# Peptides against a protein of PDB entry 3J47, part 16

Target 1, 121 residues: chain A of PDB entry 3J47
Amino acid sequence: IRLTNQLKSLKGLQSKLKDVVEYLDKVINKELPINHTILGKLQDVFNLLPNLGTPDDDEIDVENHDRINISNNLQKALTVKTNDELMVIYISNLVRSIIAFDDLIENKIQNKKIQEQRVKD
Target 2, 69 residues: chain B of PDB entry 3J47
Amino acid sequence: YEEKEESNLAATKSMVKIAEQYSKRIEEEKELTEEELKTRYVGRQDPKKHLSETADETLENNIVSVLTA

## One batch from the design tools (peptide; made by RFdiffusion4, then SolubleMPNN)

Design b1_p10_1_s2 (from b1_p10_1, 6 letters changed)
Fold by OpenDDE base, seed 3:
Structure b1_p10_1_s2 (fold): chain B 121 residues (1-121), chain C 69 residues (1-69), chain A 10 residues (1-10)
Amino acid sequence: as target 1 above (121 residues)
Amino acid sequence: as target 2 above (69 residues)
Amino acid sequence: EEFEVLKDLL
């Protein structure tokens, strides 16, 4: 259920991003008027999105270099945090898997002993 | 989308809490393994089964936590 | 002994 909800969320985000790109293309082509409210919300979303390296936006304005560096540092910090969380989860799963395996082995030994006893009877 | 973003934020906050709970869960798993070791000495199958079930539940909870991250 | 039993079971 949770995984399905996350996948649905990601798919929805992907669809929304596609719609945004299509909207921007239509605005560039002068097919649609610039909706300032949509652009403002989009800009807010882009500012909240970790600026994953579109190298092309780095070329334009020197004055934004400090903001870009801060954004990149924030993105890096978020990436590190995500990696740490994933690592903890991975280790947890390994430990549980080992314990479950040990129990499986013990259960198998017991089952074998029961089977051997039944063959002797 | 907003509900999902809220769910992801809540999940991330839950992951920090899960990291603390993880240390506690590791200790609980270790205690269960110790009970299994004790059960090996006592020859009673019942405590070993309970340990196995608890380890499985712990594994399932970690998998769900990973899927939620 | 348990390890040997594990080997025999595998």
Scores: peptide ipSAE 0.439, ipTM 0.843, DockQ to the pose 0.006; fails the geometry check
Fold by OpenDDE base, seed 4:
Structure b1_p10_1_s2 (fold): chain B 121 residues (1-121), chain C 69 residues (1-69), chain A 10 residues (1-10)
Amino acid sequence: as target 1 above (121 residues)
Amino acid sequence: as target 2 above (69 residues)
Amino acid sequence: EEFEVLKDLL
């Protein structure tokens, strides 16, 4: 259920991002007039993007080239963070699997001992 | 969309909490392994079973954390 | 040690 909801949200975000790109392309091609309301909403989204990573990083007036680099750097930082989280999860799962395997071995040893006792009896 | 966003926000908060819980769960898992080792030496089945159960719970929680990540 | 235990179990 939760994974399905996350996937749906991600798909929704992807679709919305695609619509924004298509809109921007139409504006660049002069097929549509610049809608100030849409531009304002896009700016709000872009202003919210840095706030998703670190709430305290200063309003640096980074030029458009630097904004793409900041978005890429933030995306890279988020990717690194996600990779670190995935590594931690992987290690945890591995450790749990090792413990479960150890328990299985112990259970098998106990079962063998019980069988050996029954054969002696 | 809104319900899923709320679920994702809750999931993200849960992931941070899961990271903290993960560190704690790793410690709990280590403690369980030590108890299993002790139970193996003492020949008492009950502490080993408890260690196994706690390890399984730790695994389940990590799987849920991976699924929520 | 774990491997030896597994070997003894087999």
Scores: peptide ipSAE 0.456, ipTM 0.843, DockQ to the pose 0.006
Fold by OpenDDE base, seed 1:
Structure b1_p10_1_s2 (fold): chain B 121 residues (1-121), chain C 69 residues (1-69), chain A 10 residues (1-10)
Amino acid sequence: as target 1 above (121 residues)
Amino acid sequence: as target 2 above (69 residues)
Amino acid sequence: EEFEVLKDLL
């Protein structure tokens, strides 16, 4: 469910971005006037979006590592954090799986012991 | 879209909490394994069952964490 | 002993 919601959000963002590109193309072609209200909201979104475009500004502000942000440059730092979190989750799942497996083995041993006792009786 | 964004933000906050709780979950899992070992020696099914249930709950929480990540 | 029991169960 959560992953599906994230994917849907990403698809929605992609669709909106496509609409913006189409709008910009129409403005360049002088087919439509610039919708200033949509453009303003989009600019606000872009300002809130970590800058995807310019690789050159070296100020990798280390503090923003924590938020999975859509911006490619910040995304590199965020990718490291996300990778660490995913690794922790992966290890946790492995550990739980091992415990569950151990319990299954023990249950199987007990069942076998019960069957052996029933055969002796 | 907004509901999904809120869900994603909640998921991110949950991930931070998961990282904090991860160490605790590992310790709980170790305790469960020790209790299973003890239950094997005592021959009491009840402690073993409780250990298994706690391990399963720990596993479920990790799966939810992975799905949230 | 537990390992041997596991082997026998497998």
Scores: peptide ipSAE 0.445, ipTM 0.848, DockQ to the pose 0.006
Fold by OpenDDE base, seed 5:
Structure b1_p10_1_s2 (fold): chain B 121 residues (1-121), chain C 69 residues (1-69), chain A 10 residues (1-10)
Amino acid sequence: as target 1 above (121 residues)
Amino acid sequence: as target 2 above (69 residues)
Amino acid sequence: EEFEVLKDLL
């Protein structure tokens, strides 16, 4: 459910961005007047978006390391966060596999004990 | 979209909590495994199985939480 | 311990 909602939000954002690009292309072609309100909202969105376009590696302000899991322009910090999450998932899966293996061993031991008891009876 | 964005924000805030919970759940899993080992000596099948199932469920919930985050 | 238990099972 949560992942589906995140994906839906991302798809909605992508669609809106596409609409804005299409609108901007129409404005550049002088087919439509510039809607200043849409442009202002877009500017606000771009200002709120982590600086996707600045190649300057240096201003990765340490504070943004935690937040931006959502946007495909995963700042190097986001890549690190994603890697950490993947590592946690991997470790969790390994632990789960170990538990499952332990249970399998126990089940086999129990089955053997049951068989031995049946032979004694 | 707005509700989903709010859900994503809530999920993101939950990531820090999930990391803490993950550490705690790893400890809970260890405790469950130790209790299973102890229950092996008691010879009762049922408590061990229940403990293992509880450990697996706890781990699954952690994985789902991390994936959602 | 797990290996010993497994060995006893085999």
Scores: peptide ipSAE 0.450, ipTM 0.837, DockQ to the pose 0.006

Design b1_p10_1_s3 (from b1_p10_1, 7 letters changed)
Fold by OpenDDE base, seed 1:
Structure b1_p10_1_s3 (fold): chain B 121 residues (1-121), chain C 69 residues (1-69), chain A 10 residues (1-10)
Amino acid sequence: as target 1 above (121 residues)
Amino acid sequence: as target 2 above (69 residues)
Amino acid sequence: SSFEVLKDLL
């Protein structure tokens, strides 16, 4: 559910950004008048969204933000954090699987021993 | 979209908590393996079964955490 | 050992 919601949010954002780009291109080409209300709402959204680090934004201290940056430039640093978290989860799952497998083997051994004892009786 | 955004923020915060929980879960898993080892010597199936069930629960929680990440 | 038991099971 959470992953699906995240994907839906990302898809919605992508669609909105595409619409904004198309609108801005039309305004630049003087095909449509500037809609100030739409631009104001978009600006508010951009101010609330973590800066999609343009490659030129010098201020993104690349080192400390191991956090999952949804933003493309921050996304690189955040991608590292996401990768680390995914690795931890992956390793955890592997360890749990190994333990579960070990328990399964032990159960099979015990069952075999019980069966052998029953055959001797 | 807003509900998903809130869910994503909560998920991100949960990931930090998951990292801490992961370390704790690893230690709990080790304790379970020791109990299994002891149970093998005692010959009682019940402690081994309990250890196995706890390991499975730990695995399930990790899988859910990974899927949430 | 657990390993030997596993080997016998396999």
Scores: peptide ipSAE 0.428, ipTM 0.837, DockQ to the pose 0.006; fails the geometry check
Fold by OpenDDE base, seed 4:
Structure b1_p10_1_s3 (fold): chain B 121 residues (1-121), chain C 69 residues (1-69), chain A 10 residues (1-10)
Amino acid sequence: as target 1 above (121 residues)
Amino acid sequence: as target 2 above (69 residues)
Amino acid sequence: SSFEVLKDLL
């Protein structure tokens, strides 16, 4: 459910971004008049977006790094953070798997011992 | 989309909490492994089973954390 | 050791 909701949000954002690009292309080509209200809203969005293209990585709010689909430089930083998180999760899963295997092995050894005792009786 | 965005924001906050819990879960996993080792030496199935169950629970929590990130 | 246990299982 959570992954599906995140995917839906990302798809929605992608669709909106595509619509914005298409609108901007039409305005640049003078096919549509400039809508000042839309441009003002877009400017507000860009002002709220961390400097996705500027190399000064230090001011990018660490919390937004988990959002994969943000612009290229921020995406790289986000990708690194996501990779680190995935690595931690991977290691944790590996450790849990090892513990589970150890338990299975122990159970199998015990079962084998029980069978050997039953054959001797 | 708005409901999903709100859910994603909540999930992101949960991920930060999960990262903190992950460190604790790693410690719990180590404790489970030690209990399994102790149970093997005593020859009693019960302590080993408990360690295995705790390890499985730790794995499940990690999988849920991965699915949430 | 875990390795010894594995060896006994095999």
Scores: peptide ipSAE 0.444, ipTM 0.834, DockQ to the pose 0.006; fails the geometry check
Fold by OpenDDE base, seed 5:
Structure b1_p10_1_s3 (fold): chain B 121 residues (1-121), chain C 69 residues (1-69), chain A 10 residues (1-10)
Amino acid sequence: as target 1 above (121 residues)
Amino acid sequence: as target 2 above (69 residues)
Amino acid sequence: SSFEVLKDLL
């Protein structure tokens, strides 16, 4: 569900961006007036998004904002954080698996003892 | 889209919380292991079972965290 | 340790 929602949000954003591009193309072609409101909102979104797409912005000290913001330049720093998180999760799962395995072994031993007792009776 | 965005935001916040909870979960897992060890010495089924169940719950929470990440 | 628990189980 969560992944699906994220995907849907991304698709929605993609669609909106496509619409904006189409609009901008029409404005460039003088077919439609510039909708300043939409452009302003888009600009705001773009500004809130970590600097997407200008290679020159790679050198900007991407403020170590934390984890998974999917946005590109911050994404590198965020990718590192995400990687660390995934590693922790992986280790945790491994530890849990070991514990579960230990429990299974114990259960098996107990079952064997019970069976042996039944044979003696 | 808004619902998904909200869900993603919640998930992200949850991930941060999960990181904190993970440390706690590790401690809980240790406690369960100790309880299991104690139960082995006592020889009766109950404490070991509880430890196992708690370990399983911890594992489940980790899986959910992975899915949220 | 998990290892010790495992060892005891074996």
Scores: peptide ipSAE 0.480, ipTM 0.840, DockQ to the pose 0.007; fails the geometry check
Fold by OpenDDE base, seed 2:
Structure b1_p10_1_s3 (fold): chain B 121 residues (1-121), chain C 69 residues (1-69), chain A 10 residues (1-10)
Amino acid sequence: as target 1 above (121 residues)
Amino acid sequence: as target 2 above (69 residues)
Amino acid sequence: SSFEVLKDLL
């Protein structure tokens, strides 16, 4: 459910971005006037987006490194954080699988012992 | 879309909590494995089953954490 | 150990 919601949100964003691009193309071609309200909101969104292009912005707030944050430099730091979290989850899953396998082996051993006892009787 | 965004934010916060819980769950899983080992020594099936169940629960929680991440 | 259990199963 959560992953599906995230995917839906991303798809919605993608659709909106596509609409904006189409609108901008029409404005460039002088086919439609600029909707100033939509453009203003879009500009605000872009200003809130982490600076994708400047690797030099040193102010990667370390506090945001641990948060899967959407910003590109921040997103890179956030991507690193996300990667670390995924790694932890992966390791945890492996450990659980190993324990489950160990239990399965033990159960099989016990079953074998019970069968051997029945054959001796 | 807004509801999904809120869900994603909640998921991100949950991931931090999951990381802490993950460490604890790993320890709990180890304890269950030790109990299974002890149960093997005692010859009782029940402790081994309990360890396996705890390991499965730990795995499930990790999967949920990954999905939330 | 899980390894020992595996050996016993084999």
Scores: peptide ipSAE 0.466, ipTM 0.844, DockQ to the pose 0.006; fails the geometry check

Design b1_p10_1_s4 (from b1_p10_1, 6 letters changed)
Fold by OpenDDE base, seed 1:
Structure b1_p10_1_s4 (fold): chain B 121 residues (1-121), chain C 69 residues (1-69), chain A 10 residues (1-10)
Amino acid sequence: as target 1 above (121 residues)
Amino acid sequence: as target 2 above (69 residues)
Amino acid sequence: EEIEVLEDLL
């Protein structure tokens, strides 16, 4: 259930992102006037979306290069954090697999001892 | 969409808690492995089985945590 | 794969 919900959200986000790109391309090509209501809703979505670093190209002020770098750095930091979490999970699973393997080896040794005792009787 | 967003936010908060619990679980797993080593010397099957069951439960909880992460 | 190796060892 949870994975399915995450996948559905990711697909919804991907579709919306595609629609935004298509809209931005039409605005850049001057095929459509800038719709402020759509742009405002898009900004709200971007403010709710953590740091996915697609700058909506409103104001060409020089501060955008530092903000783009900050956004890229923040995306990179979030990616690093996600990678660290995935790494911890991977190591945890590996450790559990090792413990399960040790238990299997011990069970095998016990079974072998029981069989050797039964052959002596 | 909203239910999924709420679920993802709850998942992210759970992941932070899982990271703290993970360090504690690793220590608990080490203690269990040490008890298994001791039980191997004492020749009693029961403590070893209990340690194995606890390790399996710890593994299952980590797998579920990874799948939820 | 590791489980399979364990099963073969058992």
Scores: peptide ipSAE 0.442, ipTM 0.841, DockQ to the pose 0.009; fails the geometry check
Fold by OpenDDE base, seed 5:
Parts: sequence; C-alpha cells; structure tokens
Structure b1_p10_1_s4 (fold): chain B 121 residues (1-121), chain C 69 residues (1-69), chain A 10 residues (1-10)
Amino acid sequence: as target 1 above (121 residues)
Amino acid sequence: as target 2 above (69 residues)
Amino acid sequence: EEIEVLEDLL
C-alpha cells in the first residue's frame, strides 16, 4: 500500500513536472506570457529541494548542464540513504533470526532433558 | 497525492525513528540474551521464555518496519 | 557448529 502510494505520488509529480516543462517551453517560445505565480511556485519547489550544491559563490557561467547534475546528485544521495536503510533492516532481521534460532535450540535442549527425566521415572 | 506524500514523509520520519529504536532494540536484545544465558544456568524456564518473546516481538517490529519502508 | 547442534537435537 505505502509503496503504491509513493509510486502514485511520484507519477503525479512526474506528470506535473512535464506540464511545467511544457509550459516553460511555451513561455520561452513566447507563445504564452510568463506567469509569475507558476514561476514562484516552481522556485519554491526548487528551494524545497535540498540545496545539494552549496553554490560556491564563484561567478561560473554554469551552463544548463550543471542543473541536471544537481538533480542527479540528489537522486543519488536519496538512493544511498535508501540503501543504507534497507541494509539496516536486513541486518536487524538477521539478528532477530539468530536470536530466535538460539531460543529454539535451547527449548529443544530443555524438551530433551524433560523427556530423559520422564524415562527415568 | 498530498495524502500519500504526507504518508511517505511520516513513514520516512518513522523509519529514522525506527533506526534509532532499532539500535536501542539491539541493545535490549543483547541484554535479553545475557539474561537467557544466566537463566540457562539457573534451570528455571520463566525468564528465558520472556526473553525469547521479547526478541520475537522485536523481530516482528523490524519486519513491519521493512514492509513499511 | 550451531547447525550441527541443531541437527543433533532434532
């Protein structure tokens, strides 16, 4: 359920992003006037994106190529975080399984001792 | 969409909290295992059973956390 | 070794 909801949200976000890109292309082509409200919301979305790059203040005319890299770096960082979380969960499950196994062994040993006592009687 | 995002955010926060709780649970699990080891020498079933049950509950909570991840 | 002990128990 949760994963499905996340996927749906991501798809919705992707669709909205596509619509925004299409709108921006139309604005660039002067087919539509610049809607300041949309640009402001988009800017807010970008600002809510964790500032991955400390823009080092250097005046580098960062051509359009660098923006794609920032998004990729964020996605990579999020992927790493997700992997770390999955690893922790995996280790946790393994540890619990080991403990459960140890308890099972002990229970079996006790049961065997109880049976041996019953036979002596 | 917003409800799912909120759910995902809550779940992510829960997962971070779960990771912290997990570290604490691992410590609790170690303590329980030590008590089990001690109880194994004393020969009375009761503390060992409680330890096993607590370990199982901890395992179940981790599985639920994984499924919610 | 632990697996072997389990096998001996079973």
Scores: peptide ipSAE 0.422, ipTM 0.835, DockQ to the pose 0.006; fails the geometry check
Fold by OpenDDE base, seed 4:
Structure b1_p10_1_s4 (fold): chain B 121 residues (1-121), chain C 69 residues (1-69), chain A 10 residues (1-10)
Amino acid sequence: as target 1 above (121 residues)
Amino acid sequence: as target 2 above (69 residues)
Amino acid sequence: EEIEVLEDLL
């Protein structure tokens, strides 16, 4: 359910982005008049998007990194954060697997011991 | 779209909570491993079983966290 | 030691 909802949101965002690109192409080709209101809203969205191209703004909050995969430097820091999260999850799963394996081994040892005792009786 | 955005926001908040819970779960997993080791030496099946069950619960929670991520 | 015990169990 959650993955399906995330996929649906991503597909919706992709469709919306495609519509924006198609609109911009039509404006560039002079097929449609420039709608200043749409351009102003798009510009506001781009201004709210952290400047992914300037290397110097070290200060942009780590928190906004997770939200929008769109641009390369943010993508790199998001990739690092995602890698760190994936590493934590991987280590946790590995530790759980090791514990589960240890329990299985112990259960098998106990079962073998019980069988050996039954053969001696 | 709105329902999915709300679900993604809830998932993101859950992921932050999962990171905090992950640290706690690692500690719980260590405690379980010690109990299993103690049970193996004492020959008492019950404490070892309880440790295994808690380790499995910790693993399930991590898998759910990965699937939420 | 744990790996050796696992091998003996298999």
Scores: peptide ipSAE 0.442, ipTM 0.841, DockQ to the pose 0.006; fails the geometry check
Fold by OpenDDE base, seed 2:
Structure b1_p10_1_s4 (fold): chain B 121 residues (1-121), chain C 69 residues (1-69), chain A 10 residues (1-10)
Amino acid sequence: as target 1 above (121 residues)
Amino acid sequence: as target 2 above (69 residues)
Amino acid sequence: EEIEVLEDLL
Protein backbone atom coordinates (compact mmCIF):
# COMPACT_ATOMS: atom_id res chain seq x y z
CA ILE B 1 0.00 0.00 0.00
CA ARG B 2 2.63 2.62 1.02
CA LEU B 3 4.92 1.80 -1.90
CA THR B 4 1.97 1.97 -4.27
CA ASN B 5 1.05 5.39 -2.92
CA GLN B 6 4.63 6.62 -3.30
CA LEU B 7 4.76 5.29 -6.84
CA LYS B 8 1.45 6.97 -7.66
CA SER B 9 2.70 10.28 -6.24
CA LEU B 10 5.92 10.00 -8.22
CA LYS B 11 4.00 9.20 -11.40
CA GLY B 12 1.73 12.17 -10.77
CA LEU B 13 4.73 14.44 -10.28
CA GLN B 14 6.35 13.07 -13.43
CA SER B 15 3.20 13.71 -15.46
CA LYS B 16 2.90 17.24 -14.11
CA LEU B 17 6.56 17.93 -14.85
CA LYS B 18 6.08 16.67 -18.41
CA ASP B 19 3.10 19.01 -18.84
CA VAL B 20 5.20 21.92 -17.59
CA VAL B 21 8.01 21.10 -20.03
CA GLU B 22 5.54 20.85 -22.89
CA TYR B 23 4.01 24.19 -21.89
CA LEU B 24 7.43 25.85 -21.69
CA ASP B 25 8.36 24.51 -25.13
CA LYS B 26 5.15 25.92 -26.60
CA VAL B 27 5.86 29.30 -25.00
CA ILE B 28 9.44 29.30 -26.34
CA ASN B 29 8.11 28.48 -29.82
CA LYS B 30 5.55 31.34 -29.47
CA GLU B 31 2.68 28.89 -29.98
CA LEU B 32 1.10 30.00 -26.70
CA PRO B 33 1.14 33.29 -24.83
CA ILE B 34 3.16 33.48 -21.64
CA ASN B 35 0.89 32.77 -18.70
CA HIS B 36 2.38 34.85 -15.90
CA THR B 37 0.43 33.00 -13.21
CA ILE B 38 1.80 29.60 -14.27
CA LEU B 39 5.33 30.99 -14.57
CA GLY B 40 5.08 32.57 -11.13
CA LYS B 41 4.00 29.25 -9.62
CA LEU B 42 6.83 27.45 -11.41
CA GLN B 43 9.33 29.99 -10.09
CA ASP B 44 7.97 29.43 -6.60
CA VAL B 45 8.44 25.69 -7.05
CA PHE B 46 12.03 26.20 -8.22
CA ASN B 47 12.73 28.48 -5.27
CA LEU B 48 11.40 25.83 -2.90
CA LEU B 49 13.57 23.18 -4.55
CA PRO B 50 16.84 22.90 -2.69
CA ASN B 51 19.61 24.32 -4.86
CA LEU B 52 20.32 21.29 -7.06
CA GLY B 53 23.44 22.63 -8.77
CA THR B 54 25.29 25.06 -6.50
CA PRO B 55 25.34 23.85 -2.93
CA ASP B 56 28.85 24.43 -1.72
CA ASP B 57 30.23 21.01 -0.72
CA ASP B 58 30.21 21.99 2.97
CA GLU B 59 26.47 22.50 3.57
CA ILE B 60 25.45 19.25 1.85
CA ASP B 61 27.12 17.00 4.43
CA VAL B 62 25.42 18.19 7.63
CA GLU B 63 21.73 18.84 7.01
CA ASN B 64 20.76 16.22 4.46
CA HIS B 65 22.51 13.06 5.63
CA ASP B 66 19.28 11.62 7.07
CA ARG B 67 16.70 12.58 4.42
CA ILE B 68 15.67 10.70 1.25
CA ASN B 69 16.96 12.13 -2.06
CA ILE B 70 14.72 14.80 -3.61
CA SER B 71 17.37 16.88 -5.49
CA ASN B 72 20.65 16.00 -7.42
CA ASN B 73 23.52 17.35 -5.24
CA LEU B 74 21.32 17.10 -2.23
CA GLN B 75 20.30 13.96 -4.05
CA LYS B 76 23.87 12.65 -3.89
CA ALA B 77 24.14 13.17 -0.15
CA LEU B 78 20.61 11.90 0.24
CA THR B 79 21.51 9.00 -2.06
CA VAL B 80 24.33 8.07 0.29
CA LYS B 81 21.92 8.23 3.22
CA THR B 82 19.38 6.18 1.31
CA ASN B 83 22.06 3.64 0.43
CA ASP B 84 23.07 3.36 4.07
CA GLU B 85 19.46 2.88 5.11
CA LEU B 86 18.92 0.28 2.40
CA MET B 87 22.05 -1.52 3.53
CA VAL B 88 20.80 -1.64 7.12
CA ILE B 89 17.45 -2.95 5.94
CA TYR B 90 19.16 -5.54 3.75
CA ILE B 91 21.32 -6.80 6.62
CA SER B 92 18.29 -6.90 8.91
CA ASN B 93 16.30 -8.90 6.39
CA LEU B 94 19.20 -11.27 5.92
CA VAL B 95 19.48 -11.84 9.67
CA ARG B 96 15.74 -12.46 9.97
CA SER B 97 15.92 -14.91 7.08
CA ILE B 98 18.74 -16.79 8.79
CA ILE B 99 16.75 -17.02 12.03
CA ALA B 100 13.68 -18.19 10.15
CA PHE B 101 15.81 -20.80 8.44
CA ASP B 102 17.18 -21.99 11.78
CA ASP B 103 13.63 -22.36 13.09
CA LEU B 104 12.65 -24.31 10.00
CA ILE B 105 15.57 -26.68 10.50
CA GLU B 106 14.60 -27.22 14.12
CA ASN B 107 10.98 -27.85 13.21
CA LYS B 108 12.10 -30.38 10.63
CA ILE B 109 14.35 -32.12 13.16
CA GLN B 110 11.45 -32.32 15.61
CA ASN B 111 9.15 -33.72 12.95
CA LYS B 112 11.74 -36.35 12.09
CA LYS B 113 12.06 -37.35 15.74
CA ILE B 114 8.29 -37.67 16.03
CA GLN B 115 8.19 -39.84 12.92
CA GLU B 116 11.00 -42.06 14.21
CA GLN B 117 9.15 -42.52 17.48
CA ARG B 118 5.97 -43.52 15.63
CA VAL B 119 7.86 -46.14 13.63
CA LYS B 120 9.23 -47.72 16.81
CA ASP B 121 5.82 -47.71 18.24
CA TYR C 1 -1.55 12.07 -4.43
CA GLU C 2 -1.67 14.08 -1.18
CA GLU C 3 -2.53 10.96 0.83
CA LYS C 4 0.49 9.18 -0.64
CA GLU C 5 2.73 12.15 0.12
CA GLU C 6 1.55 12.15 3.71
CA SER C 7 2.15 8.40 3.85
CA ASN C 8 5.69 8.88 2.47
CA LEU C 9 6.46 11.57 5.04
CA ALA C 10 5.19 9.32 7.82
CA ALA C 11 7.25 6.49 6.34
CA THR C 12 10.41 8.65 6.32
CA LYS C 13 9.93 9.53 9.99
CA SER C 14 9.33 5.86 10.69
CA MET C 15 12.60 4.98 8.91
CA VAL C 16 14.57 7.23 11.27
CA LYS C 17 12.90 5.54 14.21
CA ILE C 18 13.56 2.14 12.61
CA ALA C 19 17.27 2.97 12.30
CA GLU C 20 17.35 3.66 16.03
CA GLN C 21 15.41 0.51 16.79
CA TYR C 22 17.44 -1.56 14.32
CA SER C 23 20.26 -2.15 16.78
CA LYS C 24 17.74 -3.22 19.41
CA ARG C 25 16.01 -5.54 16.93
CA ILE C 26 19.34 -7.15 16.05
CA GLU C 27 19.93 -7.79 19.73
CA GLU C 28 16.44 -9.25 20.13
CA GLU C 29 17.08 -11.50 17.13
CA LYS C 30 20.33 -12.72 18.67
CA GLU C 31 18.53 -13.42 21.90
CA LEU C 32 15.96 -15.49 20.05
CA THR C 33 18.71 -17.48 18.32
CA GLU C 34 20.31 -18.21 21.68
CA GLU C 35 16.95 -19.29 23.06
CA GLU C 36 16.49 -21.56 20.05
CA LEU C 37 19.90 -23.07 20.76
CA LYS C 38 18.88 -23.59 24.40
CA THR C 39 15.57 -25.17 23.35
CA ARG C 40 17.45 -27.48 21.01
CA TYR C 41 19.20 -28.77 24.12
CA VAL C 42 16.06 -29.02 26.31
CA GLY C 43 14.02 -30.99 23.73
CA ARG C 44 11.20 -29.20 21.85
CA GLN C 45 8.75 -26.42 22.03
CA ASP C 46 8.82 -23.22 23.93
CA PRO C 47 12.13 -21.30 23.77
CA LYS C 48 12.84 -22.23 20.16
CA LYS C 49 9.36 -21.22 19.09
CA HIS C 50 9.71 -17.94 20.94
CA LEU C 51 13.06 -17.30 19.26
CA SER C 52 11.59 -18.07 15.86
CA GLU C 53 8.64 -15.77 16.50
CA THR C 54 10.90 -12.93 17.61
CA ALA C 55 13.13 -13.45 14.57
CA ASP C 56 10.05 -13.33 12.35
CA GLU C 57 8.89 -10.14 14.03
CA THR C 58 12.34 -8.63 13.57
CA LEU C 59 12.32 -9.62 9.89
CA GLU C 60 8.84 -8.20 9.39
CA ASN C 61 9.85 -4.91 10.97
CA ASN C 62 12.90 -4.73 8.70
CA ILE C 63 10.76 -5.41 5.63
CA VAL C 64 8.35 -2.67 6.71
CA SER C 65 11.36 -0.38 7.16
CA VAL C 66 12.58 -1.16 3.63
CA LEU C 67 9.12 -0.59 2.21
CA THR C 68 8.98 2.71 4.09
CA ALA C 69 12.38 3.77 2.75
CA GLU A 1 26.39 -27.65 10.71
CA GLU A 2 22.90 -26.29 10.16
CA ILE A 3 23.17 -26.86 6.41
CA GLU A 4 24.37 -30.39 7.02
CA VAL A 5 21.46 -31.03 9.38
CA LEU A 6 19.07 -29.69 6.77
CA GLU A 7 20.60 -31.99 4.16
CA ASP A 8 20.14 -34.93 6.53
CA LEU A 9 16.54 -33.95 7.10
CA LEU A 10 15.81 -33.83 3.48
Scores: peptide ipSAE 0.450, ipTM 0.845, DockQ to the pose 0.007; fails the geometry check

Design b1_p10_3_s1 (from b1_p10_3, 8 letters changed)
Fold by OpenDDE base, seed 5:
Structure b1_p10_3_s1 (fold): chain B 121 residues (1-121), chain C 69 residues (1-69), chain A 10 residues (1-10)
Amino acid sequence: as target 1 above (121 residues)
Amino acid sequence: as target 2 above (69 residues)
Amino acid sequence: EELLEELKKL
């Protein structure tokens, strides 16, 4: 469900971005007037999106290390955070698997003892 | 889209909370393992089973958290 | 070691 919602949001963003590109192409071709309101909102979105367009601005504002899902340069720092989270999850799963395995072994031992006792009775 | 964005934001907040809960869950898993060790000495199956079930629930919650991240 | 000892009891 959660992943599906994220994928749906991403698809919606992609569709909207495509519509904007198509709109911009029509404006460039003088087929439609620039909707200043949509363009302003898009500019606001682009300003809120860490600058995708400047490959060289190494100014990863160190403060935003926490936000995993936003724009590509931030996404590298966020990818590191995501990798750390995935490692923590992996270690957690490993620990739980070890505990579950230990319990399984103990249960098997107990079952064997119960069977041996039943054969003696 | 807005509901999904809200869900993603909630998911991200949940990931931070999951990291905190993960540390707490590790401690809970240790306590369960200690209780299992104690239950081995007492020879009663009931506390060991409860510990195992709690460890399994903790594992499932971590897996769901990972799948949601 | 304790896990190995439990395994031996199986």
Scores: peptide ipSAE 0.433, ipTM 0.838, DockQ to the pose 0.007; fails the geometry check
Fold by OpenDDE base, seed 1:
Structure b1_p10_3_s1 (fold): chain B 121 residues (1-121), chain C 69 residues (1-69), chain A 10 residues (1-10)
Amino acid sequence: as target 1 above (121 residues)
Amino acid sequence: as target 2 above (69 residues)
Amino acid sequence: EELLEELKKL
């Protein structure tokens, strides 16, 4: 469910971005007037998006760690944080799986002992 | 879309909380293993069951954390 | 080790 919602959000963003590109192409071709409101909102989105476009390696501004921002530059810093979080989650899942497995083994042993006792009686 | 974005934001906040709770969950998991060991020696089925239940809860919370991540 | 012994009992 959660992954599906994330995928749907990403797909919606992709569709919206495509609509903007199509709108910009129509404006360039003089087929439609520039909708300043959409452009302003898009600019706001781009300003909130860490700059995807300039490959200048240096200004990976480390500060915006907390926002799952779609932009590749922030994605590098976010990738490190996400990697650490995923590692913690992975280890936690392993530990829980080990405990659950241990409990299953012990339950199976107990059941076997009960069955062996019943056969002796 | 907005509902999913809100869900993702809630998920991110949950991840921060999960990181804090992770150490506690690991400790709870250890306690379960110790109770299971103790139950094996004492022959009391009840402590072992409680340990198993706490391990399961710890596993469920971890799965939810993975799904949130 | 104990887990391995438990596995051997199965």
Scores: peptide ipSAE 0.446, ipTM 0.845, DockQ to the pose 0.007; fails the geometry check
Fold by OpenDDE base, seed 4:
Structure b1_p10_3_s1 (fold): chain B 121 residues (1-121), chain C 69 residues (1-69), chain A 10 residues (1-10)
Amino acid sequence: as target 1 above (121 residues)
Amino acid sequence: as target 2 above (69 residues)
Amino acid sequence: EELLEELKKL
């Protein structure tokens, strides 16, 4: 249930992001006028994005290329963090699986010993 | 949509807590494995069972954590 | 290794 809800939310976010990209492309191509309301909502979304960049106060006129690079670097950093979290979860699951397997082996050994005792009796 | 977002937010908060709990669960898993080793030597079935149960609980919690990530 | 030995006992 929870996984399905997360997948649905992620799909919804992906669809919304796609719609935003399509809108931005149309604006860039001058097919649509800049809608200030949409731009305001996009700004709100960007403001809600964790500023993973410490706002170092440097007012540097980062040319549009640098903004894309910063966004890509941030996305890369987020991806790395997500990958690290997934790795930790994977390792944890593996460790649990190993322990469960060890317990299964021990249970099987005990069952075999019990069966051997019953055959002797 | 809103119910899923709330569930995802709760899941994300739970994931941070799960990361902390995961470190603790790994330790609990190690303790269980040690008890199983001890039980193997002593021939006492009960500590091994307890270790197995705790390992299973740790596995279930990790699976839930993966499902919530 | 110990787990493998235990598996062999099964």
Scores: peptide ipSAE 0.393, ipTM 0.835, DockQ to the pose 0.007
Fold by OpenDDE base, seed 2:
Structure b1_p10_3_s1 (fold): chain B 121 residues (1-121), chain C 69 residues (1-69), chain A 10 residues (1-10)
Amino acid sequence: as target 1 above (121 residues)
Amino acid sequence: as target 2 above (69 residues)
Amino acid sequence: EELLEELKKL
């Protein structure tokens, strides 16, 4: 259920991003007039993107190109963090699987000892 | 979509907590392994069972963490 | 190593 909801949200976001790109391309090509309401909503979405820029860099008139680079760097940093978290989860699952396997081996050894004792009796 | 976004936000907050709990879970897993080792030496079934149960609990918590990620 | 020894006992 949770994974399905995450996939649905991700698919919805992907579809919306595609629609935005198509709209921006049409505006650039002068096929459609600039819709201020759509641009305002898009700007709000961009402002809600976590500025992982250190708060001290807000004073520098960083040209629009540098803001895109900061956003890309932020996205990269978030991707690295996500990869690190996934790695920790993977290692944890591996360790748990090893312990569970060790317990199964020990249980099998105990069962074998019990069977050997029954054959002697 | 909104319900799933809220679920993802809750999951992300849980993931931060999981990172802290992960260190504790690793230590608990080690303690269980030591108890299993002790049980193997003493021939007592009870410590081995406790080790297995803690390992299973650690695995379940990791799976929940993966589902939250 | 100990796990391998347990595996050998099975």
Scores: peptide ipSAE 0.407, ipTM 0.839, DockQ to the pose 0.007; fails the geometry check

